# Ledger of designs, part 46: peptides against a protein of PDB entry 3C2G

Target 1, 209 residues: chain A of PDB entry 3C2G
Amino acid sequence: IRTFDLLGLLLHDSDAIDGFVRSDGVGAITTVVQYPNNDLIRAGCKLLLQVSDAKALAKTPLENILPFLLRLIEIHPDDEVIYSGTGFLSNVVAHKQHVKDIAIRSNAIFLLHTIISKYPRLDELTDAPKRNRVCEIICNCLRTLNNFLMMWIPTPNGETKTAGPNEKQQVCKFIEIDILKKLMSCLSCEGMDTPGLLELRSTILRSFI

## One batch from the design tools (peptide; aimed at target 1 L49 N147)

Design b2_p24_8_s2 (made by RFdiffusion4, then SolubleMPNN; from b2_p24_8, 13 letters changed)
Fold by OpenDDE base, seed 3:
Structure b2_p24_8_s2 (fold): chain B 209 residues (1-209), chain A 24 residues (1-24)
Amino acid sequence: as target 1 above (209 residues)
Amino acid sequence: SSAEKRLAEARKKQAEDIDKFLAE
C-alpha cells in the first residue's frame, strides 16, 4: 500500500508515467492487486487510473490485463475500485481498436450495463460526494460504451464494422428508460463534462437510427 | 445520509469477506 502511494507521488509527469508503463508497470500492478487486500486493491486500481492515458499503453499488450481488471470490477463491490477500473477502461479503449476488441470479447458491454444498473438513481443519493462518485462511475461506463459504439458508425468512406448480434442485444439494454434517466441525471451533476455527455447521447442516438 | 453510510459499511464488509475468501 505504501509502495503504491509512493509510486503515485513519483509519477507526477507524463515522461515518468510512460517510463513506468514501458517497464511493464501495469503488469506489475495487476500482479500485486491479485493479493486479497482491499486497501491494496484500491491503491493499485487508483494507480492504474493514473497511468491509463499514457502514450506507452498503445504498445502494451492488454490481452491478460483487461480481462483480469474486468473480472475484478465485476466481483468487487468497492466504489473506488469500480471508479478507478472503469476510468482505466474508458481511457485505454479510446482510439485503440485492438483494445476495444479485447474488452468486448471479455463481455465489457454487459458488465458496463450491470455496473450502471446496480447503483441507485442519483436523485436518491443525498450525500454529495457519494452522488458525484456514482455519477463519475456511470460516466466512465457510458464513455466506454461511446467508444465501442463509434466503431459501428459508418465512416464517410462507407466502411464500418458491424456489431455482432450479441453486442447489438447488449447495447440495446442501454436505451432502457432507467439507463437513459441515469444518463440525464449525470448532466446535472457538478463538475461533469456536460459536452461529453451530450456527445455520448448523440452517438447513442445515431447507433439506433 | 444514514442509508448511504449503511450501504458503505455493508460494501466494506462484503469486500472484507471477499478478501478472506480469496485468502483461503
Scores: peptide ipSAE 0.019, ipTM 0.387, DockQ to the pose 0.018
OpenDDE base, seeds 1, 2, 4, 5: peptide ipSAE 0.015, 0.000, 0.023, 0.008; ipTM 0.396, 0.322, 0.491, 0.394; seed 4 fails the geometry check

Design b2_p24_8_s3 (made by RFdiffusion4, then SolubleMPNN; from b2_p24_8, 9 letters changed)
Fold by OpenDDE base, seed 2:
Structure b2_p24_8_s3 (fold): chain B 209 residues (1-209), chain A 24 residues (1-24)
Amino acid sequence: as target 1 above (209 residues)
Amino acid sequence: SSGEERLRKAREEQDRELDEFLAS
């Protein structure tokens, strides 16, 4: 725990972060968080989030790391772990087809739906810190989904990757009224990217309805 | 509370907006 905190303090600039990532820092964290210590898991996942936008991740193999993290998020009820993990996921899949493929093969779409489904609507949360954290989690999930959906939107030249039947089925679950209402609830959160959420809503509805 | 009422109103507005969007 202390070690992760100290590492976090050292990772203030992009060069340090890239150096950490190039030294298999992500793998090291994932190894450490395999131990059944909630505080350690929280700290490790937070550190993952902190380095999740590193340029060096583009060249880092995530075939073993990402499935593990997804499983960790799936089984761990801790909001802080979920927040950090979904944040990591949303950042690492951005603009990286290979990483998107790994995530999708690892049942990420289903997981995102599960995460959103388990949280209440924001209006049911009277505690502001909790409400904000849940909002951030939902937004992370939705941002990740948007990144997946973008793969299946035709390019100007007409070329596009097609979603498999399973992926289509899982994506269709996001048009459930409960999910859509939770998406809408995020629009009222201060500091959220409202235009981005509206774009996602449009993308989901246009793609699958 | 005042905060709860604000959240309730926001929810209702969001529900209306969603319904309108789905109906368009």
Scores: peptide ipSAE 0.025, ipTM 0.578, DockQ to the pose 0.033
OpenDDE base, seeds 1, 3, 4, 5: peptide ipSAE 0.022, 0.025, 0.021, 0.022; ipTM 0.406, 0.437, 0.496, 0.504; seed 3 fails the geometry check

Design b2_p24_8_s4 (made by RFdiffusion4, then SolubleMPNN; from b2_p24_8, 11 letters changed)
Fold by OpenDDE base, seed 4:
Structure b2_p24_8_s4 (fold): chain B 209 residues (1-209), chain A 24 residues (1-24)
Amino acid sequence: as target 1 above (209 residues)
Amino acid sequence: SSGEERLAQARAEQDAFLDEFLAS
């Protein structure tokens, strides 16, 4: 735990982060978080989040990492783990088609829906830190979803991947009123990118046109 | 199409919620 915290403090520049990633740091973290220690899992996932935007990740195989992380998020009730994990996911899938495919094959879409569905409405959360964290989690999920959906939106060139029937069905769940309400409720969170959330909404809705 | 109808419904529900949210 302390080691991860220390590493997180040291990994404050992009070069150090890239160096860590190139040395299979992500794999090392995922190995460590396999131990059933909640504090270790928290620290590890936090560190994952910290390195999740590293350029070196483009060269890192994630075939074994992503499914594990997704499963970890699925089974772990810890908001910090979920926050870090969904944050990691959202960052690693960004602009990486291959990574998106791995995540989708690993049932990420359904998981994202499950995560969002699990949390109460933000207005029901009286604890501001909790509410903010939940909002961030929802935003991470939606950002990830947006990245997935963009694959299936027709490009000006007319080229688009077609979502499979299962993926489409899973995506359809995001237009449930409760999900949409949670999305909109995030607009009330301080420091949130309101335009970004509206864009996410639009992307979700456009996925059904 | 059923999809279009559902989308329209979802939009309507979302907008209704948004209006309520903004009014609160």
Scores: peptide ipSAE 0.025, ipTM 0.461, DockQ to the pose 0.024
OpenDDE base, seeds 1, 2, 3, 5: peptide ipSAE 0.024, 0.020, 0.023, 0.023; ipTM 0.459, 0.475, 0.464, 0.506

## One batch from the design tools (peptide; aimed at target 1 Y83)

Design b2_p25_1 (made by RFdiffusion4)
Pose (drawn by RFdiffusion4):
Structure b2_p25_1 (pose): chain A 208 residues (1-190, 192-209), chain P 25 residues (1-25)
Amino acid sequence: IRTFDLLGLLLHDSDAIDGFVRSDGVGAITTVVQYPNNDLIRAGCKLLLQVSDAKALAKTPLENILPFLLRLIEIHPDDEVIYSGTGFLSNVVAHKQHVKDIAIRSNAIFLLHTIISKYPRLDELTDAPKRNRVCEIICNCLRTLNNFLMMWIPTPNGETKTAGPNEKQQVCKFIEIDILKKLMSCLSCEMDTPGLLELRSTILRSFI
Amino acid sequence: IKASRETADEEFDNELNELFTELND
């Protein structure tokens, strides 16, 4: 845990996190967080979140790491882990087609739907720290969804990709009534929460 | 992390504005 904390302090900028990724740091973190201990898991995921915007992640073999992290997000019961995992997912798929492909094959879009749906409306959360966390989680999920949807929107540049039935059923779950009600309620609930502004802006983009 | 997210969101908005301008032309 202290090693994770120390690496977190050392990796202050882009060059450092890229150096860590080229040294197989992401693979090392994911291997270590297989140990069933929550403090250790929370610490490893915090560091993964920190290095998630690394451009070197375009070169790292993610065929095994990514499905493992999606499974962890799916079953781990604590919000800090969910926050870190979905934050990492939104950055790691960004600008990387083959990584989006890995995530789709592992049902990443279906998982985003499940993560958003499990939380009550933001007005039903009393403690401010927790409400802000659920807000940032939903925000992370929808940012990930928006990084996927760009593939299938007609671009005059000529890269009109066709969605397979697998991608179609996952994306279409986002027009089911339950999640639309929840998403529209985040847009209008009445809520002193620092992440609310970014969340509402991201929701509008998801609908667009 | 917060600043990286805000930059990513601004880049995504710019891509969408460019795409909508091209579709309206």

Design b2_p25_1_s1 (made by RFdiffusion4, then SolubleMPNN; from b2_p25_1, 18 letters changed)
Fold by OpenDDE base, seed 4:
Structure b2_p25_1_s1 (fold): chain B 209 residues (1-209), chain A 25 residues (1-25)
Amino acid sequence: as target 1 above (209 residues)
Amino acid sequence: MEEIRRKQLKEEDEELEKLLKALAE
């Protein structure tokens, strides 16, 4: 735990983060968080989130990491773990088709849908810190979803990656009314980072309506 | 530019509201 906290303090710039990632830091974290210690898991996932936008991740194999992380999120009803894990996922899938494919094969779509569906409406949450954290989690999930939806948008070059009909159906579940309501609720939250949600809204309106 | 973006956002919100309404019927 303390080690992860210390590492987090040292990883304050992009070069340090890239150095850590190049040294298989992500793999090291995933190894450590396999121990059944919730505090350790939380700290490790937080550190994963901190390095999740590293340029060096483009060269890091995620075939083992993503399935593990998704499983971790699935089995830990800890908002901090879910926040960090979904944040990591949303960042690593961005603009990386290979990573999207790994995530989808690892049942990410279903998991994200489950996560979003599990949380109550934001208006039912009276505790502001909890509400904000839930909103952030939903945002992470929806941002990831947007990245998946983009795979089925015809590019000007006519290359639609025909993801299988099943995957398309899974992604289309996110266009259900309850998810859209949660999207709108998140967009209405003050102080939230909404660019990703706005992108999703635009994606839905342009390509799925 | 900001005004154009605001207008676009408003239009998008209106369309989403219409969709939500249609889905609720």
Scores: peptide ipSAE 0.026, ipTM 0.542, DockQ to the pose 0.044
OpenDDE base, seeds 1, 2, 3, 5: peptide ipSAE 0.025, 0.025, 0.023, 0.023; ipTM 0.548, 0.560, 0.551, 0.562; seeds 1, 3 fail the geometry check

Design b2_p25_1_s2 (made by RFdiffusion4, then SolubleMPNN; from b2_p25_1, 16 letters changed)
Fold by OpenDDE base, seed 2:
Structure b2_p25_1_s2 (fold): chain B 209 residues (1-209), chain A 25 residues (1-25)
Amino acid sequence: as target 1 above (209 residues)
Amino acid sequence: MREIRRKQLEELDKELEELLKALAE
């Protein structure tokens, strides 16, 4: 735990982060968080989030790491772990087709739906820190979903891949009224990535209308 | 700290209803 905190303090610039990632720092963290210690898992996932936008991740094999993380956030009830894990996921899949493919094959779409579904509507949460954390989690999930959906939207100048039948089925769950309400709730929060959420809304509409 | 804007939420709920209606058509 203390080691992760110290590492977090050292990883403030992009070069240091890239250096850590190139040295298999992500693999090291994932190895450590395999131990059943909640504090360690929380600290490790937080560190993963801190390095999740590293350019070096594009060259890092994530075939084992990403499925492990997805499993971890699936089974761990801790909001901080979920926050960090979904944040990592949203960042790591961005602009990386091969990573998106790994995530999708690892049932990420359904997992995102599951995560969103377990939380109440934001306006039902009276505790502001809890509400904010839940909002961030939902936004992480939705941003990740948007990254997936964008692969399947026809662009005027580009040949787009078609989603498989399983992916389509999983995506359809996100037009459920409860999920859409949570999306809209996120839009009502101050300090949220409103443009990103509006983009997702647009993407959903383009996908299903 | 970030807060939910009640009035905006109400507006968004109305918007959602309209979108859901559009999806049903």
Scores: peptide ipSAE 0.028, ipTM 0.462, DockQ to the pose 0.044
OpenDDE base, seeds 1, 3, 4, 5: peptide ipSAE 0.025, 0.023, 0.020, 0.019; ipTM 0.518, 0.549, 0.536, 0.509; seed 1 fails the geometry check

Design b2_p25_1_s3 (made by RFdiffusion4, then SolubleMPNN; from b2_p25_1, 16 letters changed)
Fold by OpenDDE base, seed 3:
Structure b2_p25_1_s3 (fold): chain B 209 residues (1-209), chain A 25 residues (1-25)
Amino acid sequence: as target 1 above (209 residues)
Amino acid sequence: MKEIRQKQLEEQDKQLEELLKALLE
């Protein structure tokens, strides 16, 4: 635990982060978080989040890492783990088709829906820190979904990828009224990435209407 | 029970330190 904290302090710039990633730092973290220690898991996931936008990740195989992380956030009812994990997922899938494919094959779409669905409406949360954290989690999930949906939007040349039947079914759950309400609630939260959420709304409309 | 868990945690911490040390070398 203390060692992860120290490592996190050392990873304060992009070059250090890239160096860590190139040295299979992500794999090392995923090895460590396999220990049944909640504090280690929380610290490891936080560190994953810190390196999740590293350029070196484009060259890092994530075939074993992503399924593991997705399973981790599925089984841990810890907002901090879920926040870090969904944040990692959101960042690593951005502009990386192969990573999106790995995530989708690993049932990410369904998991994202499950995560959003388990949280109460934001207006029911009176504790501001809790409400903000929940909002951030939902935003991470929705941002990830946006990245998936964008794959299936026709390009200017008329070409588009076709979602598989299972993916289509899973994605249809995100147009449920409950999910849309949560999206709208997040849009109303101060300090959130409103532009990203608006983009998702637009993407949903283009995908389903 | 508590003492056994503590020793296990100490061993895990040691393994983690060794792993991190190897990554930083």
Scores: peptide ipSAE 0.022, ipTM 0.427, DockQ to the pose 0.012
OpenDDE base, seeds 1, 2, 4, 5: peptide ipSAE 0.020, 0.018, 0.022, 0.019; ipTM 0.460, 0.468, 0.446, 0.476; seed 5 fails the geometry check

Design b2_p25_1_s4 (made by RFdiffusion4, then SolubleMPNN; from b2_p25_1, 18 letters changed)
Fold by OpenDDE base, seed 3:
Structure b2_p25_1_s4 (fold): chain B 209 residues (1-209), chain A 25 residues (1-25)
Amino acid sequence: as target 1 above (209 residues)
Amino acid sequence: MEKIRQEQLKKEDEELKKLLEELLK
């Protein structure tokens, strides 16, 4: 625990973060969070989130890291772990086809649906900090979904990747009325990534209509 | 029970320190 806090204090700039990532820092964090210590897991996932937009991640093999993180998010009910983990996932899949493929093979689409489905409606949450955290988690999930869906939208040249039948079935769950209501609730939250959620709405429409 | 847990946590902290020392090399 203390060591992740110290490491987080050393990662103040993009160069330090890139240096850490090049030294297999992400692999090291994932090794450490295998210990059954909730505070360590929280600190490790938070650190993963902090380095999740590093340019050096484009050269980092995530084949072993990403499935582990997805499993960690699946088994931990902790909102802070889920927030950090979904934030990491959202950032690492952005503009990286190979990472998207790893995530999808690792059942990420179903997991994202499970996470969104687990949380109550935002209008049922009276505590503003809790509501905001839940909204951020849902936004991370939906942003990740947007990144997946965009792969299957036809280009102007008519070329597109085709989603597998299992992926198609899992994606269809995101047009359920409950999920759409949660999306709309997130759009009404102040300080949220409204442009990103609007993009997702557009992507959903283009994918299913 | 508590003493065993503290010894296990100490071992985990030592393994963590070694891993960090390797990363900082």
Scores: peptide ipSAE 0.028, ipTM 0.491, DockQ to the pose 0.012
OpenDDE base, seeds 1, 2, 4, 5: peptide ipSAE 0.018, 0.019, 0.018, 0.015; ipTM 0.398, 0.438, 0.391, 0.420

Design b2_p25_2 (made by RFdiffusion4)
Pose (drawn by RFdiffusion4):
Structure b2_p25_2 (pose): chain A 208 residues (1-190, 192-209), chain P 25 residues (1-25)
Amino acid sequence: IRTFDLLGLLLHDSDAIDGFVRSDGVGAITTVVQYPNNDLIRAGCKLLLQVSDAKALAKTPLENILPFLLRLIEIHPDDEVIYSGTGFLSNVVAHKQHVKDIAIRSNAIFLLHTIISKYPRLDELTDAPKRNRVCEIICNCLRTLNNFLMMWIPTPNGETKTAGPNEKQQVCKFIEIDILKKLMSCLSCEMDTPGLLELRSTILRSFI
Amino acid sequence: EHKLTHEEALELYEENLEEFNELLE
């Protein structure tokens, strides 16, 4: 845990996190967080979140790491882990087609739907720290969804990709009535929460 | 972690809202 904390302090900028990724740091973190201990898991995921915007993640073999992290997000009961995992997912799929492909094959879009749907409306959360966390989680999920949807929107530049039935059923779950009600309620609930402005802006983008 | 500042988030919110309203028309 202290090693994770120290690496977190050392990796202050882009060159450092890229150096860590080229040294197989992401694979090391994911291997270590297989140990069933929540403090250790929380610490490893916090560091993964920190290095998630690394361009070197375009070169790292993610065929095994990514499905493992999606499974962790799916079953781990604590919000800090979910926050870190979905934050990492949003950045790791960004600008990387083959990584989006890995995520789709592991049902990443279906998982975003499940993560958003499990939380009550933001007006039903009393403690401010927790409400802000659920808010950032939903925001992470929708930012990940938006990084996927770009593939299938007709671009005059000529890269009109066709969605397979697998991608189709996952994306279409986001027009089911339950999640639309929840998403529209985040847009209008009446809530002093620092992450609310970014969440509402991201929701509008998801609908667009 | 990187996040948007309040000014950046407000600017993006206004732009997204204008684009969304145009699509409803």

Design b2_p25_2_s1 (made by RFdiffusion4, then SolubleMPNN; from b2_p25_2, 13 letters changed)
Fold by OpenDDE base, seed 3:
Structure b2_p25_2_s1 (fold): chain B 209 residues (1-209), chain A 25 residues (1-25)
Amino acid sequence: as target 1 above (209 residues)
Amino acid sequence: MKRLSEEEAQQLLQENQQKYNELLE
């Protein structure tokens, strides 16, 4: 815990973050969060989120890291862990086909749906901090999904990747009305990236046209 | 960023719902 706190303070700029990542910092974090300590897990996941947009991650093998993180999110009920983990996932898969493939093979699409489904409607959450955190989690999940869906949208040259049948089935769960309502609820939340969510909406809709 | 108005959100929701229904047909 103390080490992660110290690292978090030191990793305040992109160069330091890249240096940490190049030194296998992500692997080190994932090793530490394997201990059954909720505070360590929370702190480690938060640190993962902080380094999740590092350029050095493009050169970091994530084959062992992503499945572990996804499993951690799956089994851990802590909103802060889920927030950090889904945030990490969202950032790490962005514009990186190889990472998207790892995530998808690790059942990420289904997990995202599970996470969104487990939370109540945002309008049922009266506590603003809780509501905001849940909204952020849902947004992270949806943003991640958007990154996946973009792989299957035809390019101007007519080329497109095709989702497998299992992936298609899992993606279809996101056009369920309850999921769409939660998406729209996020659009009405304060401080949300409305343009980004609208893009997601469009991507989801286009994926099923 | 500024969030959507409730009216705008409802309109988009209706559009989404319509699409959902079309997929179920």
Scores: peptide ipSAE 0.035, ipTM 0.578, DockQ to the pose 0.107
OpenDDE base, seeds 1, 2, 4, 5: peptide ipSAE 0.022, 0.020, 0.018, 0.018; ipTM 0.481, 0.516, 0.473, 0.467; seed 4 fails the geometry check

Design b2_p25_2_s4 (made by RFdiffusion4, then SolubleMPNN; from b2_p25_2, 13 letters changed)
Fold by OpenDDE base, seed 2:
Structure b2_p25_2_s4 (fold): chain B 209 residues (1-209), chain A 25 residues (1-25)
Amino acid sequence: as target 1 above (209 residues)
Amino acid sequence: MKRLSKEEAEEELERNEKIFLELLE
């Protein structure tokens, strides 16, 4: 635990982060968080989040790391793990088609739906720190989802991939009445990524139904 | 980022539901 904290303190600039990533730092963290220690898992996931926007990640194989992380956030009912994990996911899939594909094949779309579905409405959370953390998690999910959807949105000058039937089905779950009500209830909450939410719903409505 | 009021959020939900229903027709 202290090791991850110390490492986090050393990673203050992009070059240091890139150096860590190039030295298989992500793999090292992933190895460590395989131990059944919740504190260690939290610390490791937090460190993953800290390095998740590193340029060096473009050269890092994520085929084993990403499915593991997705499984980790699936089985851990820990806001900090989920926050860090979804944050990591949102950053690593951004602008990287191959990483998006790995995530989607690993059932990321459905997992994100599950995460959002399990949390209460933001307006029902009276504890501000908790509400803020949940808001951040939902925003991470939305950002990730929008990144996925971008793969299937027609571009004026480009060939667009068509979502498979399974992916389409999973995406359409986000406009079901219950989840829609939950997401719309977040619009009045401070810190919500309203543009991201509106983008998600509009894209689904226009392109996936 | 502009925060919506509760009322605005409810209106947005209603609009969204309407659009959804219209797309299903």
Scores: peptide ipSAE 0.025, ipTM 0.551, DockQ to the pose 0.126
OpenDDE base, seeds 1, 3, 4, 5: peptide ipSAE 0.030, 0.023, 0.023, 0.024; ipTM 0.511, 0.488, 0.438, 0.429; seeds 1, 5 fail the geometry check

Design b2_p25_3 (made by RFdiffusion4)
Pose (drawn by RFdiffusion4):
Structure b2_p25_3 (pose): chain A 208 residues (1-190, 192-209), chain P 25 residues (1-25)
Amino acid sequence: IRTFDLLGLLLHDSDAIDGFVRSDGVGAITTVVQYPNNDLIRAGCKLLLQVSDAKALAKTPLENILPFLLRLIEIHPDDEVIYSGTGFLSNVVAHKQHVKDIAIRSNAIFLLHTIISKYPRLDELTDAPKRNRVCEIICNCLRTLNNFLMMWIPTPNGETKTAGPNEKQQVCKFIEIDILKKLMSCLSCEMDTPGLLELRSTILRSFI
Amino acid sequence: DEETERDEEFEEIMEKIKERQEEEE
């Protein structure tokens, strides 16, 4: 845990986090967090969140790491883990088609739907720290969804990709009535929460 | 107190990620 904390302090900028990724740091973190201990898992995922915007993640073999992290996000009961995992997911799929492909084959879009649906409306959360966390989680999920949807929107540049039935059923769940009600309620609930502005802006993008 | 400290650590990490993204743009 202290090693994770120290690496977190050392990796202050882009060059450092890219150096860590080129040294197989992401594979090392994911291997270690297989140990069933929540403090250790929370610390490893915090560091993964920190290095998630690394351009070197375009070169790292993610065929095994990514499904493992999606499974962790699906079953781990604590919000800090979910926050870190979904934050990492949103950055790791950004600008990387083959990584989006891995994520789709592992049902990443279906998982985003499940993560958003499990939380009550933001007006039903009393403690401010927790309400801000659910808010940032939902925001992470929708940002991940937005990084996927770019593939299938007609671009005059000429890269009109066709969605397979697998991608179609996952994306179409986001027009089911339950999640639309929840998403529209985040847009209008009445809520002093620092993450609310970014969340509402991201929701509008998702609908667009 | 321990939870608040972790929340502050996460806010700091997010600020660093956003600064790196703005520098790259």

Design b2_p25_3_s1 (made by RFdiffusion4, then SolubleMPNN; from b2_p25_3, 17 letters changed)
Fold by OpenDDE base, seed 1:
Structure b2_p25_3_s1 (fold): chain B 209 residues (1-209), chain A 25 residues (1-25)
Amino acid sequence: as target 1 above (209 residues)
Amino acid sequence: SEEEEELKELEEIEARRKALKAAAA
């Protein structure tokens, strides 16, 4: 824990972050967070989030890292872990088709649906810190989902992949009435990515129905 | 109300989704 805190304090420079990533720092963190210590897992995932936009990650194999992180988020119902993990996911999939494919194959779409579904309605959360954290998690999920869907949207000038039947089924779960009601409850939250929510809904309606 | 209109829209979307799934099956 103390080591991760120290690293977090030192990794304010982009070159230092890139150096850490190039030295398999992400792999090192994933090794450490395998130990059943909640504080250690929280600190490790937070550090992952801090380095998640590093330029060096574009050249880092994530085939073993992403499935592990997704599984960790699935089995560890901790808001801080989920926040950091979904934040990491959203950053690493941005503009990286290969990383999106790894995440999707690792059941990321279904996991994101599960995360959103399990949280209470935001308008029912009276504790402001909790509400804000949940809002941020949902925003991370929405950003990630929109990044996934973008792969399958026909663009005038681009070859688009067709979503497989399983992926299409998973995406269509986000248009079910219960999940939509849950997502609509987020619109009242200050800091909610309302454009991202509307984009998700619009994309599903136009391209997946 | 705006909330009622949004709920109605969501219900229509869900109905459409179910109808399309039924037609494909």
Scores: peptide ipSAE 0.019, ipTM 0.410, DockQ to the pose 0.017
OpenDDE base, seeds 2, 3, 4, 5: peptide ipSAE 0.019, 0.017, 0.011, 0.019; ipTM 0.411, 0.406, 0.374, 0.423; seed 5 fails the geometry check

